# Ledger of designs, part 33: peptides against a protein of PDB entry 5TUV

Target 1, 107 residues: chain A of PDB entry 5TUV
Amino acid sequence: KEVIDRLRYLKAEIEDLELKERELDQQKLWLQQSIKNVMDDSINNRFSYVTHEDICNCFNGDTLLAIQAPSGTQLEVPIPEMGQNGQKKYQINLKSHSGPIHVLLIN
Target 2, 107 residues: chain B of PDB entry 5TUV
Amino acid sequence: AQECQNLEVERQRRLERIKQKQSQLQELILQQIAFKNLVQRNRHAEQQASRPPPPNSVIHLPFIIVNTSKKTVIDCSISNDKFEYLFNFDNTFEIHDDIEVLKRMGM

## One batch from the design tools (peptide; aimed at target 1 P70 L75 L94)

Design b2_p19_1_s3 (made by RFdiffusion4, then SolubleMPNN; from b2_p19_1, 10 letters changed)
Fold by OpenDDE base, seed 3:
Structure b2_p19_1_s3 (fold): chain B 107 residues (1-107), chain C 107 residues (1-107), chain A 19 residues (1-19)
Amino acid sequence: as target 1 above (107 residues)
Amino acid sequence: as target 2 above (107 residues)
Amino acid sequence: KSKYYLLDSNSEPFTLRLT
């Protein structure tokens, strides 16, 4: 009897959780669309930038490259593997389809 | 009972997924807030300065930050149209997206 | 396998560290 009751309870809870998960999925979708709309707004887009100072305040001590590229730009970071010269390869591949990529040396 | 155990495992699995989705949703909310705050900051700053910042002094979203040692040698190959970039590093590096930068900025 | 990302402000924040 206790087992049967537990089964019933669990099944009901799982059903509720399924509903909750679907709700969250929908909320995520709407929020993503909202963010896109906000960022695509002409006024917001005009002011959607950070400064060199902002970056320097976030990082210190090392060389900082800022790479600005259009949304949707492909970023590839291969797993470091041994190259022909016997050294590990550390590389970044960027491919844009909608506009040029800009690189700034911050420090 | 085995069935109860199976359902309990399933329940826990769903709970974890829901928790993850809730966390992701919260991050999106924070991103939107951060972006709005960034825009507001920049608008105010430009109003005070009565001019926009110089083009090369700011980094427009979306962007990434590459952080590497000052000793790291960086080679960059660029396509003619600047749509494709290949960065080669002789040492390790870190990549941070603009969202993380905004978080570090306290936006 | 290479790790691939799309630059998108609507994505989750990430940090990639190659060590």
Scores: peptide ipSAE 0.325, ipTM 0.897, DockQ to the pose 0.036
OpenDDE base, seeds 1, 2, 4, 5: peptide ipSAE 0.104, 0.096, 0.133, 0.121; ipTM 0.872, 0.872, 0.872, 0.870

Design b2_p19_1_s4 (made by RFdiffusion4, then SolubleMPNN; from b2_p19_1, 11 letters changed)
Fold by OpenDDE base, seed 3:
Structure b2_p19_1_s4 (fold): chain B 107 residues (1-107), chain C 107 residues (1-107), chain A 19 residues (1-19)
Amino acid sequence: as target 1 above (107 residues)
Amino acid sequence: as target 2 above (107 residues)
Amino acid sequence: PSKYYLLDSNGPPFTLRLT
């Protein structure tokens, strides 16, 4: 009796959780679209930038490169593997389909 | 009993997924807020300066920041149309997205 | 294998460290 009741409770809870999860999925999709709309707004787009100072304040790195590319640009970072010369390969591959990529040296 | 245990495991799994999705939603909300704050900051700054910043002094979203040692040798191959970039590093590096930058900026 | 991303300010935040 207790086990049966527990089973019923668990099944009901799981069903509720499934509904909640679907709700969250929909909310995520909605919010993502909202963000896109905000960013694509002409006025917002005009002012959607950071400065060199902003970057320098965020990082204490030795060499900082800023790579600006259009949304949808493909970024590939291969897992470091041994190259032909027996050295690990550290690489970044970028491919844009909608516009040029711009690189800035910050420091 | 075993069925009960199985459902409890499933319940816990779903709860964790929901928690993760809730966290992701919160991050998206924060991203939207951060972006709006960035835009507001820049609009105000340009208004005060009575001019936009020089084109090469700002990094437009979306972007990434690459951080590596000053000793790191960076080789970059660029396509003629600047749509494809291949970076080779002789040492390790870090990549940070624009969202993280906005967070670090306190936006 | 490689890690692939699409640059998008609408995407989840990430930090990659290659060591």
Scores: peptide ipSAE 0.241, ipTM 0.886, DockQ to the pose 0.037
OpenDDE base, seeds 1, 2, 4, 5: peptide ipSAE 0.119, 0.149, 0.147, 0.142; ipTM 0.868, 0.877, 0.870, 0.870

Design b2_p19_2 (made by RFdiffusion4)
Pose (drawn by RFdiffusion4):
Structure b2_p19_2 (pose): chain A 104 residues (1-83, 87-107), chain B 106 residues (1-49, 51-107), chain P 19 residues (1-19)
Amino acid sequence: KEVIDRLRYLKAEIEDLELKERELDQQKLWLQQSIKNVMDDSINNRFSYVTHEDICNCFNGDTLLAIQAPSGTQLEVPIPEMGQKKYQINLKSHSGPIHVLLIN
Amino acid sequence: AQECQNLEVERQRRLERIKQKQSQLQELILQQIAFKNLVQRNRHAEQQARPPPPNSVIHLPFIIVNTSKKTVIDCSISNDKFEYLFNFDNTFEIHDDIEVLKRMGM
Amino acid sequence: TEIFIHSDEPNDNFNFSVS
């Protein structure tokens, strides 16, 4: 039949696709690890910053609010319901205080 | 027969997912070279100048919140711990450290 | 809970409150 070996063919491709994903899952997991190792060298943390000019060049006009918090800080944004609509940001930081810079 | 329809749908799924994974994989690479160059760029600027800590500098990780000039922004801290509440009377946008690094080149 | 706010210029459309 046309269908029974449409199966055998498809069932012969997905393993190549399955192994390709396993490979891609391993590559991503120790690429992320190599990224974590670079952003926590003490020398590299020293220069891991951006200036006002950089932000202004990438954001034309308006009011800009820069919010800095430690890693793992959770940011929760509810739906714009009505109660006046509510536009709000719920920030939760367990590892430390947050720093807010008003960009001009 | 429906074992044929199930695997064709599953195949495309795997394909569409494996493709997106290869995309985020290079983006992660781009994230590292952008970070390395950003660090190298700041070291070079310090050899021609040190900027003070609370001003003119934003450490990673961070977010950028963008809203209209007529928008009022409120910051509330409550009795509950490890909580921050920002209110806006109008719409806003949130951008990440990764995107700003891309917008500035590397 | 602690927060640090920084600016070069005053802003009339920014407010801080404690509850």

Design b2_p19_2_s1 (made by RFdiffusion4, then SolubleMPNN; from b2_p19_2, 7 letters changed)
Fold by OpenDDE base, seed 3:
Structure b2_p19_2_s1 (fold): chain B 107 residues (1-107), chain C 107 residues (1-107), chain A 19 residues (1-19)
Amino acid sequence: as target 1 above (107 residues)
Amino acid sequence: as target 2 above (107 residues)
Amino acid sequence: TEIEIYSEKPNPNFHFSIS
């Protein structure tokens, strides 16, 4: 019947989609590795920076903090909750395991 | 039939995941291109200047940018080894990663 | 240790301490 044919079609399509998804997963893996290789290159690493002007051009009118944190640094931004004083708490928690964190006040 | 409906739901779920993964791959490609463009820009700039930029004039990747109002009071507590940072804000803030900054820079 | 300030003038609303 129509139902049986539809079931067969859907199962076949899902199988094709599974193959496509696995292909995309592999592509992502290779691309991620490529990015790592490019960024870890000594020459590229030497030139992997932005200027204060670059940052100021991206943002205006506000206080800007640049936080230079090593890869793997844990970033925690708790959901704003009421504090003991009745004020919402807005926090950023940083924890590095591979090196010191450096903070710059830009604006 | 119920089985047919279940498979159709599964098909749709997989299609959405594939779409998301395709988008993620595109973003990774753009990130790699942006990084390469950044490196190229900086190399060219240093060649023209015949010197590297002053250390206090650049922000090395990886980094994040915290953006908040100039009226926001920010309290920062830093561990002695600079491995742990706690930021307290009396108002909302935005966090932007280096990837977004490169995008805003047009890299 | 200190936070380096690169702005023309320091932000009076920014405070830091070393634990």
Scores: peptide ipSAE 0.229, ipTM 0.877, DockQ to the pose 0.499
OpenDDE base, seeds 1, 2, 4, 5: peptide ipSAE 0.033, 0.195, 0.042, 0.214; ipTM 0.864, 0.875, 0.861, 0.877; seed 4 fails the geometry check

Design b2_p19_2_s2 (made by RFdiffusion4, then SolubleMPNN; from b2_p19_2, 10 letters changed)
Fold by OpenDDE base, seed 1:
Structure b2_p19_2_s2 (fold): chain B 107 residues (1-107), chain C 107 residues (1-107), chain A 19 residues (1-19)
Amino acid sequence: as target 1 above (107 residues)
Amino acid sequence: as target 2 above (107 residues)
Amino acid sequence: TELYVSASEPNPNFHLSIS
């Protein structure tokens, strides 16, 4: 009857969707690895930078800090809390495990 | 039937996940293209200048940009090995990653 | 000015934590 036919149809469709989802998962992993390989290439790595002008063109008017850190660096931004003077504490914590962090004042 | 309804809900959930994963793949592809375009631009620029840029004039990937008011006071504490940084701000700030910067650059 | 972190996909090269 109609209910049985509908159940069969839905189960078949869900199976197809499961296959599609797994395919997309594999493609994502492949692409992530591809990006990593491209960025780690010696030639590409040599030219993987932006200039002060690039940053200034992307942002206007304010103080800009560029923080370059190794891949895997931990970035922590605590929720602002009241400090000793009753002022909110705005903070950034950076922790690298594989190399030094470099900071540039852009403007 | 109740079973049909349950399967229809599952089908819809899977369709939405697939859509999200497709969007994520597209984003990764665009990131890879942007990076390759950046590399190509920089290679050409250095060829024209016949020299690399000064070391402190460029920001190497990966990086983040911190944007804050020119009135914001920024204090920075650095570990001896420069692996740990603590930034204190007396006002709010924005953080942008290198991916967003490349997008804004039109790469 | 607001405290803001980019709404784009996070850079996988950083481990971003807001606590």
Scores: peptide ipSAE 0.065, ipTM 0.870, DockQ to the pose 0.035
OpenDDE base, seeds 2, 3, 4, 5: peptide ipSAE 0.041, 0.061, 0.062, 0.077; ipTM 0.864, 0.863, 0.868, 0.871; seed 5 fails the geometry check

Design b2_p19_2_s3 (made by RFdiffusion4, then SolubleMPNN; from b2_p19_2, 8 letters changed)
Fold by OpenDDE base, seed 3:
Structure b2_p19_2_s3 (fold): chain B 107 residues (1-107), chain C 107 residues (1-107), chain A 19 residues (1-19)
Amino acid sequence: as target 1 above (107 residues)
Amino acid sequence: as target 2 above (107 residues)
Amino acid sequence: TEIHVYSSEPNSNFHLSIS
């Protein structure tokens, strides 16, 4: 029957899609590791920086803070809940485990 | 017929998920390219200047950029070891990662 | 991994690791 044929086709296609998805997952893992290796290279690490000018060219008008921290630093932005005085809390929590955090005012 | 419809929905869902994963892979590739371009730029710049940039003139990866209004009052509490930071804003803010910055820089 | 803009305006909780 036509419906049965369609079912078989769909099942076969889904199986192929599953294989494709797994392939993409593996490629992602490989690429992530590759990026990590490139960034961890001593020479690359030495030159892995941007300038204040670079940042200013990317953003305009507002107050800009640059927060440099080691990889693995935890960044939390809580839901803006009401404070004790009725004011919404806008917060950033940073926690590093491998080194100090450095903050720069760009403008 | 209903089973056929269910499989078609599943197929479409998988196709969309695969599309998303393909996009994510492309982004990772671009990230790696951008980083390599950044390193190359900085190496060339330092060669031309015959010296590295001043320590406080650059922002080393990884970093984030916090963008807020010029009128926003920012309070920061820092731990003694500078491993923990608490930022309080009296208004909303945006956070941009270093990857986005590299994109905006055209790397 | 994927590039995203994070904002406090959407009233959402963000928890990520700098990498």
Scores: peptide ipSAE 0.081, ipTM 0.867, DockQ to the pose 0.036
OpenDDE base, seeds 1, 2, 4, 5: peptide ipSAE 0.046, 0.067, 0.055, 0.056; ipTM 0.866, 0.865, 0.864, 0.867; seeds 2, 4, 5 fail the geometry check

Design b2_p19_2_s4 (made by RFdiffusion4, then SolubleMPNN; from b2_p19_2, 7 letters changed)
Fold by OpenDDE base, seed 1:
Parts: structure tokens; sequence; C-alpha cells
Structure b2_p19_2_s4 (fold): chain B 107 residues (1-107), chain C 107 residues (1-107), chain A 19 residues (1-19)
């Protein structure tokens, strides 16, 4: 029957899609590991930086803070709430587990 | 048949997941390329200058950029070991990661 | 005005938490 043929076709197509999805998953994992290896390379790590000029060219006019921290640093931005003085609290919380955090004022 | 409909829904679900995974993979590829280009640029620049950039003149990856108005008052509390930072702003701010910065730099 | 976080996806460098 037409329905039976459609079912068989769909099952075969889904099987092909499963294979493709697994392939993409594997590629993602390999690429993530590759990126990590490239960034952890001693030579690449030495040159993995941007300049003040780079940042100024990307952003105009306002106050810019550059915050450098180790990979895995926890970044928390609480939902703004009213403070004791009636002012909304705009906050950034940073917690590093593997090294110090460094802050630079750009401009 | 109901089974046919169920399989068609499953097929569509898998197609969408594959599309998303393809996009994510492409983004990772671009990130790796951007990083490699950054490293090459910096190596070339330091070779021409015959010296590394001064400390505190560059921002090492990974980093984030905080952008806020020049009128914004920023307070920062720092732990003794510099592993924990608390920033307080009296107004709104924007956060940009290093990946976005590299994109804006044209890497 | 609002706080803007410019990260299209979870960042491998930072664990972003918006409370």
Amino acid sequence: as target 1 above (107 residues)
Amino acid sequence: as target 2 above (107 residues)
Amino acid sequence: TEIHIYSDKPNSNFHLSIS
C-alpha cells in the first residue's frame, strides 16, 4: 500500500538523518578540542591578545573596561533590584577559580 | 496513518537539529580562524617592533568588555587574592565577549 | 534602557549566569 511504502521511506530517511546528526556531533567535539589545543599552545598563547587600539576601534566614546580572567571564570549578572537607597542595582560578579582577574580601563 | 504522521514529525525535528548543529559548527570554525589570524597579526607586529608590547597595554584572552556611559559611576570591590570582583554601576551597561571583539576587528 | 549581554551562545571562556 501507499501508506506502507511511505512508512518504509520515512524510516530510511530518518536513519540517514541519524547518521548525519552523529557525524556533526563528532565533528563538533573534535573542533572544540582542536580550538582548545590551539589556544593552549605555548606560542599561540603568547600572542593571544588584543590592544587598547583594537578595543577603541570596536567601540566608540563610552567608558570601556577590559576584564581578563582565566577560562571557566564565573560571570554573574543579577537581575536589577532596588537598593536600600532607592536606586536600582546594576552589578557584575566575577569569580575565578584558577587565577587572578585583571581589569584595564580603556580610554 | 498515525504512525506515518509521527515519523514525519520526527523527521522534521531531526532536520531542524541538524540545521542548528551545522550553524554551531560553522561558528566554531570561524572562531578558530579568527584566533589564528589574531596570533599571526601579533607575531608580525612584534617582529617589526623587535619587542613585545608593554604590560598593561594589551588584553590577553579570554576577556570581556564592559561598555557603559561616561557618566556612569563604577565601583569595584576586589578580594585579597583578586579571584573575586564585584562591580557596581549606577546605570546600565553592556557586556561583550572576546569572540565578538575579534569579529568586530575583522579577524 | 536595559543591560545587554552580547553573547550569541554559551561562552567557553566564561560561565555566564544571569540571576
Scores: peptide ipSAE 0.105, ipTM 0.872, DockQ to the pose 0.034
OpenDDE base, seeds 2, 3, 4, 5: peptide ipSAE 0.102, 0.097, 0.082, 0.082; ipTM 0.868, 0.869, 0.867, 0.865

Design b2_p19_3 (made by RFdiffusion4)
Pose (drawn by RFdiffusion4):
Structure b2_p19_3 (pose): chain A 104 residues (1-83, 87-107), chain B 106 residues (1-49, 51-107), chain P 19 residues (1-19)
Amino acid sequence: KEVIDRLRYLKAEIEDLELKERELDQQKLWLQQSIKNVMDDSINNRFSYVTHEDICNCFNGDTLLAIQAPSGTQLEVPIPEMGQKKYQINLKSHSGPIHVLLIN
Amino acid sequence: AQECQNLEVERQRRLERIKQKQSQLQELILQQIAFKNLVQRNRHAEQQARPPPPNSVIHLPFIIVNTSKKTVIDCSISNDKFEYLFNFDNTFEIHDDIEVLKRMGM
Amino acid sequence: SLAFKATLSFTEPIPTYKS
């Protein structure tokens, strides 16, 4: 039949696709690890910053609010319901205080 | 027969997912070279100049909140711990450290 | 109800959000 070896063929490709994903899952997990190791060198943390000019060049006009918090800080944004609509940001930081810079 | 329809849908799924994973994989690489160059760029600027800590500098990780000039922004801290509440009377946008690094080149 | 939720991390990119 046309269908029974449309199966055997498809069932012979997905393992290549399955192993490809396993490989891609391993590559991503120790690429992320190598990224963690670089952003926590003490020397590299010293220069892991951006200036006002850089932000202004990438955001034309308006009011800009820069919010800095430690890693793992959770940011929750509810739906713009009505109660006047509510536009709000819920910020939860357990590892430390947050720093807010008003960009001009 | 429906074991044929199930695997063709599953195949495309795996394909569409494996493709997106290869995309985020190179994005992660781009994230590292952008970070390395950003660090190298700041070291070079410090040899021609040190900028003060609370001003003119934003440390990673961070977010950028963009809204209209006529928008009022309120910041509230309550009795509950480890909580921050920002209110806007109008719409806003949030951008990440990764995107700003891309917009500036590397 | 939540329209968006993210974790601020250098390893976890946050997509652009517009309200």

Design b2_p19_3_s1 (made by RFdiffusion4, then SolubleMPNN; from b2_p19_3, 7 letters changed)
Fold by OpenDDE base, seed 4:
Structure b2_p19_3_s1 (fold): chain B 107 residues (1-107), chain C 107 residues (1-107), chain A 19 residues (1-19)
Amino acid sequence: as target 1 above (107 residues)
Amino acid sequence: as target 2 above (107 residues)
Amino acid sequence: QLAYSATLDLTKPIPTFKS
């Protein structure tokens, strides 16, 4: 009886957890859409930026590239390979589909 | 019993997924709040300055930050359609997204 | 043959990457 009761309890709990998981999935989708709507708003879009100072305050010491690209831009980093000069190749590939990419040098 | 153990494993798996999804949902909420705070900050700042910031002084979302050594040589190649960018580095680099920047900014 | 791949998406954070 103890094992049977445990099995029944577990099965019922798993069913409840499945419902909870689906609820969370739906909430995530709605929130993602909400975020898109907020960021696409004309006023919000106008003010959706950080300053040079903001970036400098977040990082220190090294060269910083700020790369602004449209949403949906693809980012790829190949596995480092030996280059023509005998050094490892460190690369970033960006592919935009809807607009230009803008690069700013920070510090 | 083996069946009981199997269900307990399944229960634990679902609990972990739910925990992860709850965390992801909370993260999205915080991201939305951070963005709204950013917009509010910028609106207020521009009101105080009575003008928008200089165009080359701000980075519009979405963006990424590439962090590399001051000694790193950086080369950038742009495709003919200007939608594809190739960055070459002679040393290692780090990539940070705008969401992380907003976190570091305390938004 | 990619060490890292991502899409800039405001609703899908990109973890910090170190080459």
Scores: peptide ipSAE 0.526, ipTM 0.904, DockQ to the pose 0.872
OpenDDE base, seeds 1, 2, 3, 5: peptide ipSAE 0.110, 0.110, 0.253, 0.524; ipTM 0.864, 0.861, 0.880, 0.903; seed 3 fails the geometry check

Design b2_p19_3_s2 (made by RFdiffusion4, then SolubleMPNN; from b2_p19_3, 10 letters changed)
Fold by OpenDDE base, seed 3:
Structure b2_p19_3_s2 (fold): chain B 107 residues (1-107), chain C 107 residues (1-107), chain A 19 residues (1-19)
Amino acid sequence: as target 1 above (107 residues)
Amino acid sequence: as target 2 above (107 residues)
Amino acid sequence: QLAYSATLDLTKPIPKFVT
């Protein structure tokens, strides 16, 4: 039947797609490792920064906080809930495991 | 047949995942390029200035930018070791990562 | 419960978040 042929075709295609997906996964892993290596390079690490001007050029009109933290730092934002005082709570929780967090106010 | 339809749905799902993974891979490549461009820019700038920028004038990667209204009241609680931060806002805010900043900078 | 959770990782970009 045409249906049987279609089934066989689809199964074969799905198998090919699985292979492609695995290939992409591997490529991603290698690229991620490459990025880490590049960023961990002593020279690159030394110059891996942006300026206040850079940030101001990207954003304007509001209060800007720049939060620098080590890789692996955990960031959590709870669902805004009504506080006991009737005010909604907007929060950011940061937890670093490898070093201090540094916060800068950008004007 | 229902099985044929199911496989077609699965095929489409896989195609979409592959597309997403391809896009993510491309983004990682662009991120790496942007980072290298950033490093090059900073190296050149420091060479011209004949000195590094002041420590508190730059934001080292990785970082996030928190954007909120100038009217927003921000409270921050910090652990003794500065490994944990709790920010409280009385209004809404936005979070942007360093990758987005580099994009906005045109790196 | 959390509206947003992420880990700072140079190889894992985090999406823009708006409260």
Scores: peptide ipSAE 0.523, ipTM 0.905, DockQ to the pose 0.880
OpenDDE base, seeds 1, 2, 4, 5: peptide ipSAE 0.503, 0.493, 0.511, 0.502; ipTM 0.904, 0.901, 0.903, 0.903

Design b2_p19_3_s3 (made by RFdiffusion4, then SolubleMPNN; from b2_p19_3, 8 letters changed)
Fold by OpenDDE base, seed 3:
Structure b2_p19_3_s3 (fold): chain B 107 residues (1-107), chain C 107 residues (1-107), chain A 19 residues (1-19)
Amino acid sequence: as target 1 above (107 residues)
Amino acid sequence: as target 2 above (107 residues)
Amino acid sequence: QLAYSATLDVTNPIPTFKT
């Protein structure tokens, strides 16, 4: 009946979608590797930077911190909680495993 | 039938996931293009200036931008090896990826 | 508990976060 036909169709479509998803996953992996290769190139790496002006043009009116850290650096922001003094705690935790972290005040 | 309904839900979920993955791939492509454009810009600029920019005048990738009010008090605790940073803010803040910066720069 | 967690990776962009 109609339901059986619909079931068969849906199952077949889902199978096709699974194949498509796997294809996309593979494409992502290759693209990610490509990006890594490009960025790891000595010349590209040498010129992989932005200026203070670049940042200022992107943001205005506030204090801007630029935090440069090695790839793989972990960033954590706890849920803001009330401190003992009643002040909410807004925090950023950074942990690098391969090199120092550099912080620049831009604005 | 219930089975038909379940498969329809699954189908839709997979379709949405595939769409998301397609979007992510597109973003990665754009990121790679933006990076190459950035490198090209910087190479050209340094050629024109006949020198590299001062070390502390640029932010090397990867980086993040922390944006907060100018009134925000920021405290930073740093490990001796500068591998670990703890930032404390007395108010809210925003974190922006370097990729977003490149987008805003029009790269 | 963490409100936000990420790893700096050029191949895994970090979404904008606002506290």
Scores: peptide ipSAE 0.552, ipTM 0.905, DockQ to the pose 0.893
OpenDDE base, seeds 1, 2, 4, 5: peptide ipSAE 0.534, 0.530, 0.550, 0.538; ipTM 0.904, 0.901, 0.903, 0.903

Design b2_p19_3_s4 (made by RFdiffusion4, then SolubleMPNN; from b2_p19_3, 8 letters changed)
Fold by OpenDDE base, seed 3:
Order: sequence, then C-alpha cells, then structure tokens
Structure b2_p19_3_s4 (fold): chain B 107 residues (1-107), chain C 107 residues (1-107), chain A 19 residues (1-19)
Amino acid sequence: as target 1 above (107 residues)
Amino acid sequence: as target 2 above (107 residues)
Amino acid sequence: QLAYSATLDLTQPIPTFKT
C-alpha cells in the first residue's frame, strides 16, 4: 500500500532526524564548553563587565538594579500571591553557592 | 492510517525541535561573539584611560537587571555571608539577562 | 509555587521575565 510506503518513509526520516538532533545536542555541548573556556580566560574575565552607562542606554524610565552573582546562582520568583496584609507579593530569591552577590542601583 | 498520522505529527515535532536547537546554537555563537566584542571594547577603553574603572562603577558578568517602577518600594534581606538575597517589591518588575543587555548594547 | 526559576549560567541564557 501507499500507506505502508509512507510509514516506512516516515520512520526512516524520523530516524534521520534523531541523528540530527543528537548532533545538535553535541554541538551545543561543545559550544557551551568553548564559551566557558573563553570566559574563564584570565584576560577575558578581567574585562567581562558592563558600565552603568551601558545599562542606562539599554533601559530608561524606571529603577534599575544590577545584580551580579557567581555562575550557578539560583534565582527564583514565586507566583505573586496575596499577602496577609492584602498586598500582592512580588519577590526575587537569590542563592549563591560559590560567592557573594553584589547589587548595584543604576538609576 | 492512524499510525501514519501519528508519525507525521512526531516528524513535525522533531523538525520543530531541531529548528529550535539550531536557533539556540546560533544564539550561543552570537553570545560568544558579543562577549569577545565586549572584552575588546573594555580593554581598549582602559588602555585609553590608563586605568581600570572604579570597582563599583561596573557590573561584572554574569548579572541580571531588575527593572521596576520608580515608585516601587523595594526591600532586601541579605544573609550574613551575602550568599542569599530576598527582594520584596510592592509592584511588578522585570528581569533581564546579561545576554540581552549585550544585545541591546550592540555587541 | 514558582512563577520563574533560573540559574545564572553564562552558557544558558535566561529569558526575560515579567511579573
């Protein structure tokens, strides 16, 4: 049947797609490692920063907090819920495991 | 046949995942380029200034930007070791990645 | 429950989040 042929074709194509997907996964892994290596380089690390001006040029009109934390720092935002005082809670939880967190008020 | 339809759906799902992964790879490449450009910019700037910027005038990667209204009241609780932060906002806020900042900077 | 959860990782971009 034409259906049988279509099934065989689809199965073969899916297998090829699986191979492609795995290839992409490996490429991502290697690229991520490359990025880590680049950023861990002493010179690159020394100059891996932005200025207040940079941030101000990217955002305007509101209060801007810059939160610098070590890689691996966990960030959590709970679903806003009504507090006991009738005020919605908007929260950010940060937890670092390898170093201190630094907060800067930009504007 | 129903099986044929199921495989076609699966095929499409895989194609979409592959497309997404390809896009993610491209983004990672661009991020790496942006980072290198940032480093180069900063190196050049410091060479011209003949000194590094003041410690509190720059934000080192990785970081996030929190954007909220100027009217928003922000409370922050900090652990003794500064490894844990809890931010409380009385209004909505936005969180932006450092990668987005680099994009907005044109890096 | 969490509306948003992420880990700062230079190799894993964090999508913009808005409450």
Scores: peptide ipSAE 0.553, ipTM 0.907, DockQ to the pose 0.895
OpenDDE base, seeds 1, 2, 4, 5: peptide ipSAE 0.537, 0.537, 0.547, 0.542; ipTM 0.905, 0.903, 0.904, 0.905

Design b2_p19_4_s1 (made by RFdiffusion4, then SolubleMPNN; its pose is not in this set)
Fold by OpenDDE base, seed 2:
Parts: sequence; C-alpha cells; structure tokens
Structure b2_p19_4_s1 (fold): chain B 107 residues (1-107), chain C 107 residues (1-107), chain A 19 residues (1-19)
Amino acid sequence: as target 1 above (107 residues)
Amino acid sequence: as target 2 above (107 residues)
Amino acid sequence: MDLILKDEQKELEEKLKEE
C-alpha cells in the first residue's frame, strides 16, 4: 500500500514537472525570438557595436583579434592534431554565407 | 520497489533539467538587457559626439574575440569575396563570444 | 574554394607578426 501510494505520488509529480519543463521551453523560445527582433531592429542594429576601448578593458596582455561576421557564419575549431611538421595544428575556419567577414586587430 | 526507485531517479533528472533551463532563461534575459544597455550607451555617445564612430573603430555584433599570445604567429587565408577565412596559429588561442564580452563590459 | 592571401590580409598578418 505504501509503495503504491509512493508510485502514484511520483508519477503525478513527474507529470507536473513535465508541464513545467515545457513551459520553460516555450519561454526560452519566446525570449529568443524577442532577442532576435530587438537585434534585427534597424535602429538597434546601427548601435549594436563595441569599441576598441571596450575590448581592451575586457582583455589585457595578449594579441586580440576581433572577427565580425554575419549571423549564421560557420565557425569551426578543429581538435588540434599533429601536423606534417610534428607541430600541433591550431586552426579557426570561418565560412559566411550572407556577407563578408571583417577582422580587426585590437592591440 | 525497483519501479519506485526508477521513478525517483527520473524525478531527480527532471528537476535538474528544470533548474538548468531556469538558469539558461535567466542568462538570456541578462543578454537582452545587456544588449539594450549597449544600444542605449552608443546612442547617447553618438548624440554627444554629433557623429557616428569611424567604421573601422567599432566591432558590430555578432563577433568573436580571439585571444592569443603576442608571440603567436597567425597566418590567414581568405577567399576573394572575404566570405571564408582560414586562420592558422602556431600556438593555443582562446575564443570569446560577444555575449561574454558584454558581460565583461558590465552591460 | 581556393583561398588566397590578399594584400589587406597580408598587412594584418605582418602587423600581427610584429607584435
């Protein structure tokens, strides 16, 4: 009897949790769409930038490259493998489909 | 008993997923706020300067920051249309997305 | 796609090597 009652309780709770999870999934979807709408707004898009100063304030002491690319640009960072010269290959592959990629040296 | 245990494990899994989704949702909210704050800052700055910033002085979203040692040699190959980039590094690098940058900026 | 090193990129590469 106690086990049966526990089973019923757990099943009911799991069902409630499923509903909650679906609610959160929907909220995430709506928020993502909201963010997209805000970013795609012409006025917001014009002002959607950071400065060299902004970047320099965030990072110190190293070479900093800023790579600006359109949304949907493919970014691939292969696992470092030994190259022909016995050196590990550290690579970034970028492929844009909608516009040019722009690279800036920050420091 | 075994069924009860299985349901308890499932319950716990769902609770953890819900917690993770709640956290992710909060992060998205913060991202949206950060973006709005960035736009507001830039609008105000341009109003005060009575001109937009020079095109090469700013990095538009979306972007990534590549951070590597000053000693790192970087080779880059680009396509004619600048839609494809291949970066080769002789040493390790770090990649940071625009979201992380906005966080570091305190937006 | 054939990749080439354009003049603008060469300048960037050179600058990066100097740092």
Scores: peptide ipSAE 0.040, ipTM 0.852, DockQ to the pose 0.025
OpenDDE base, seeds 1, 3, 4, 5: peptide ipSAE 0.046, 0.038, 0.022, 0.025; ipTM 0.852, 0.854, 0.853, 0.853; seeds 1, 3 fail the geometry check

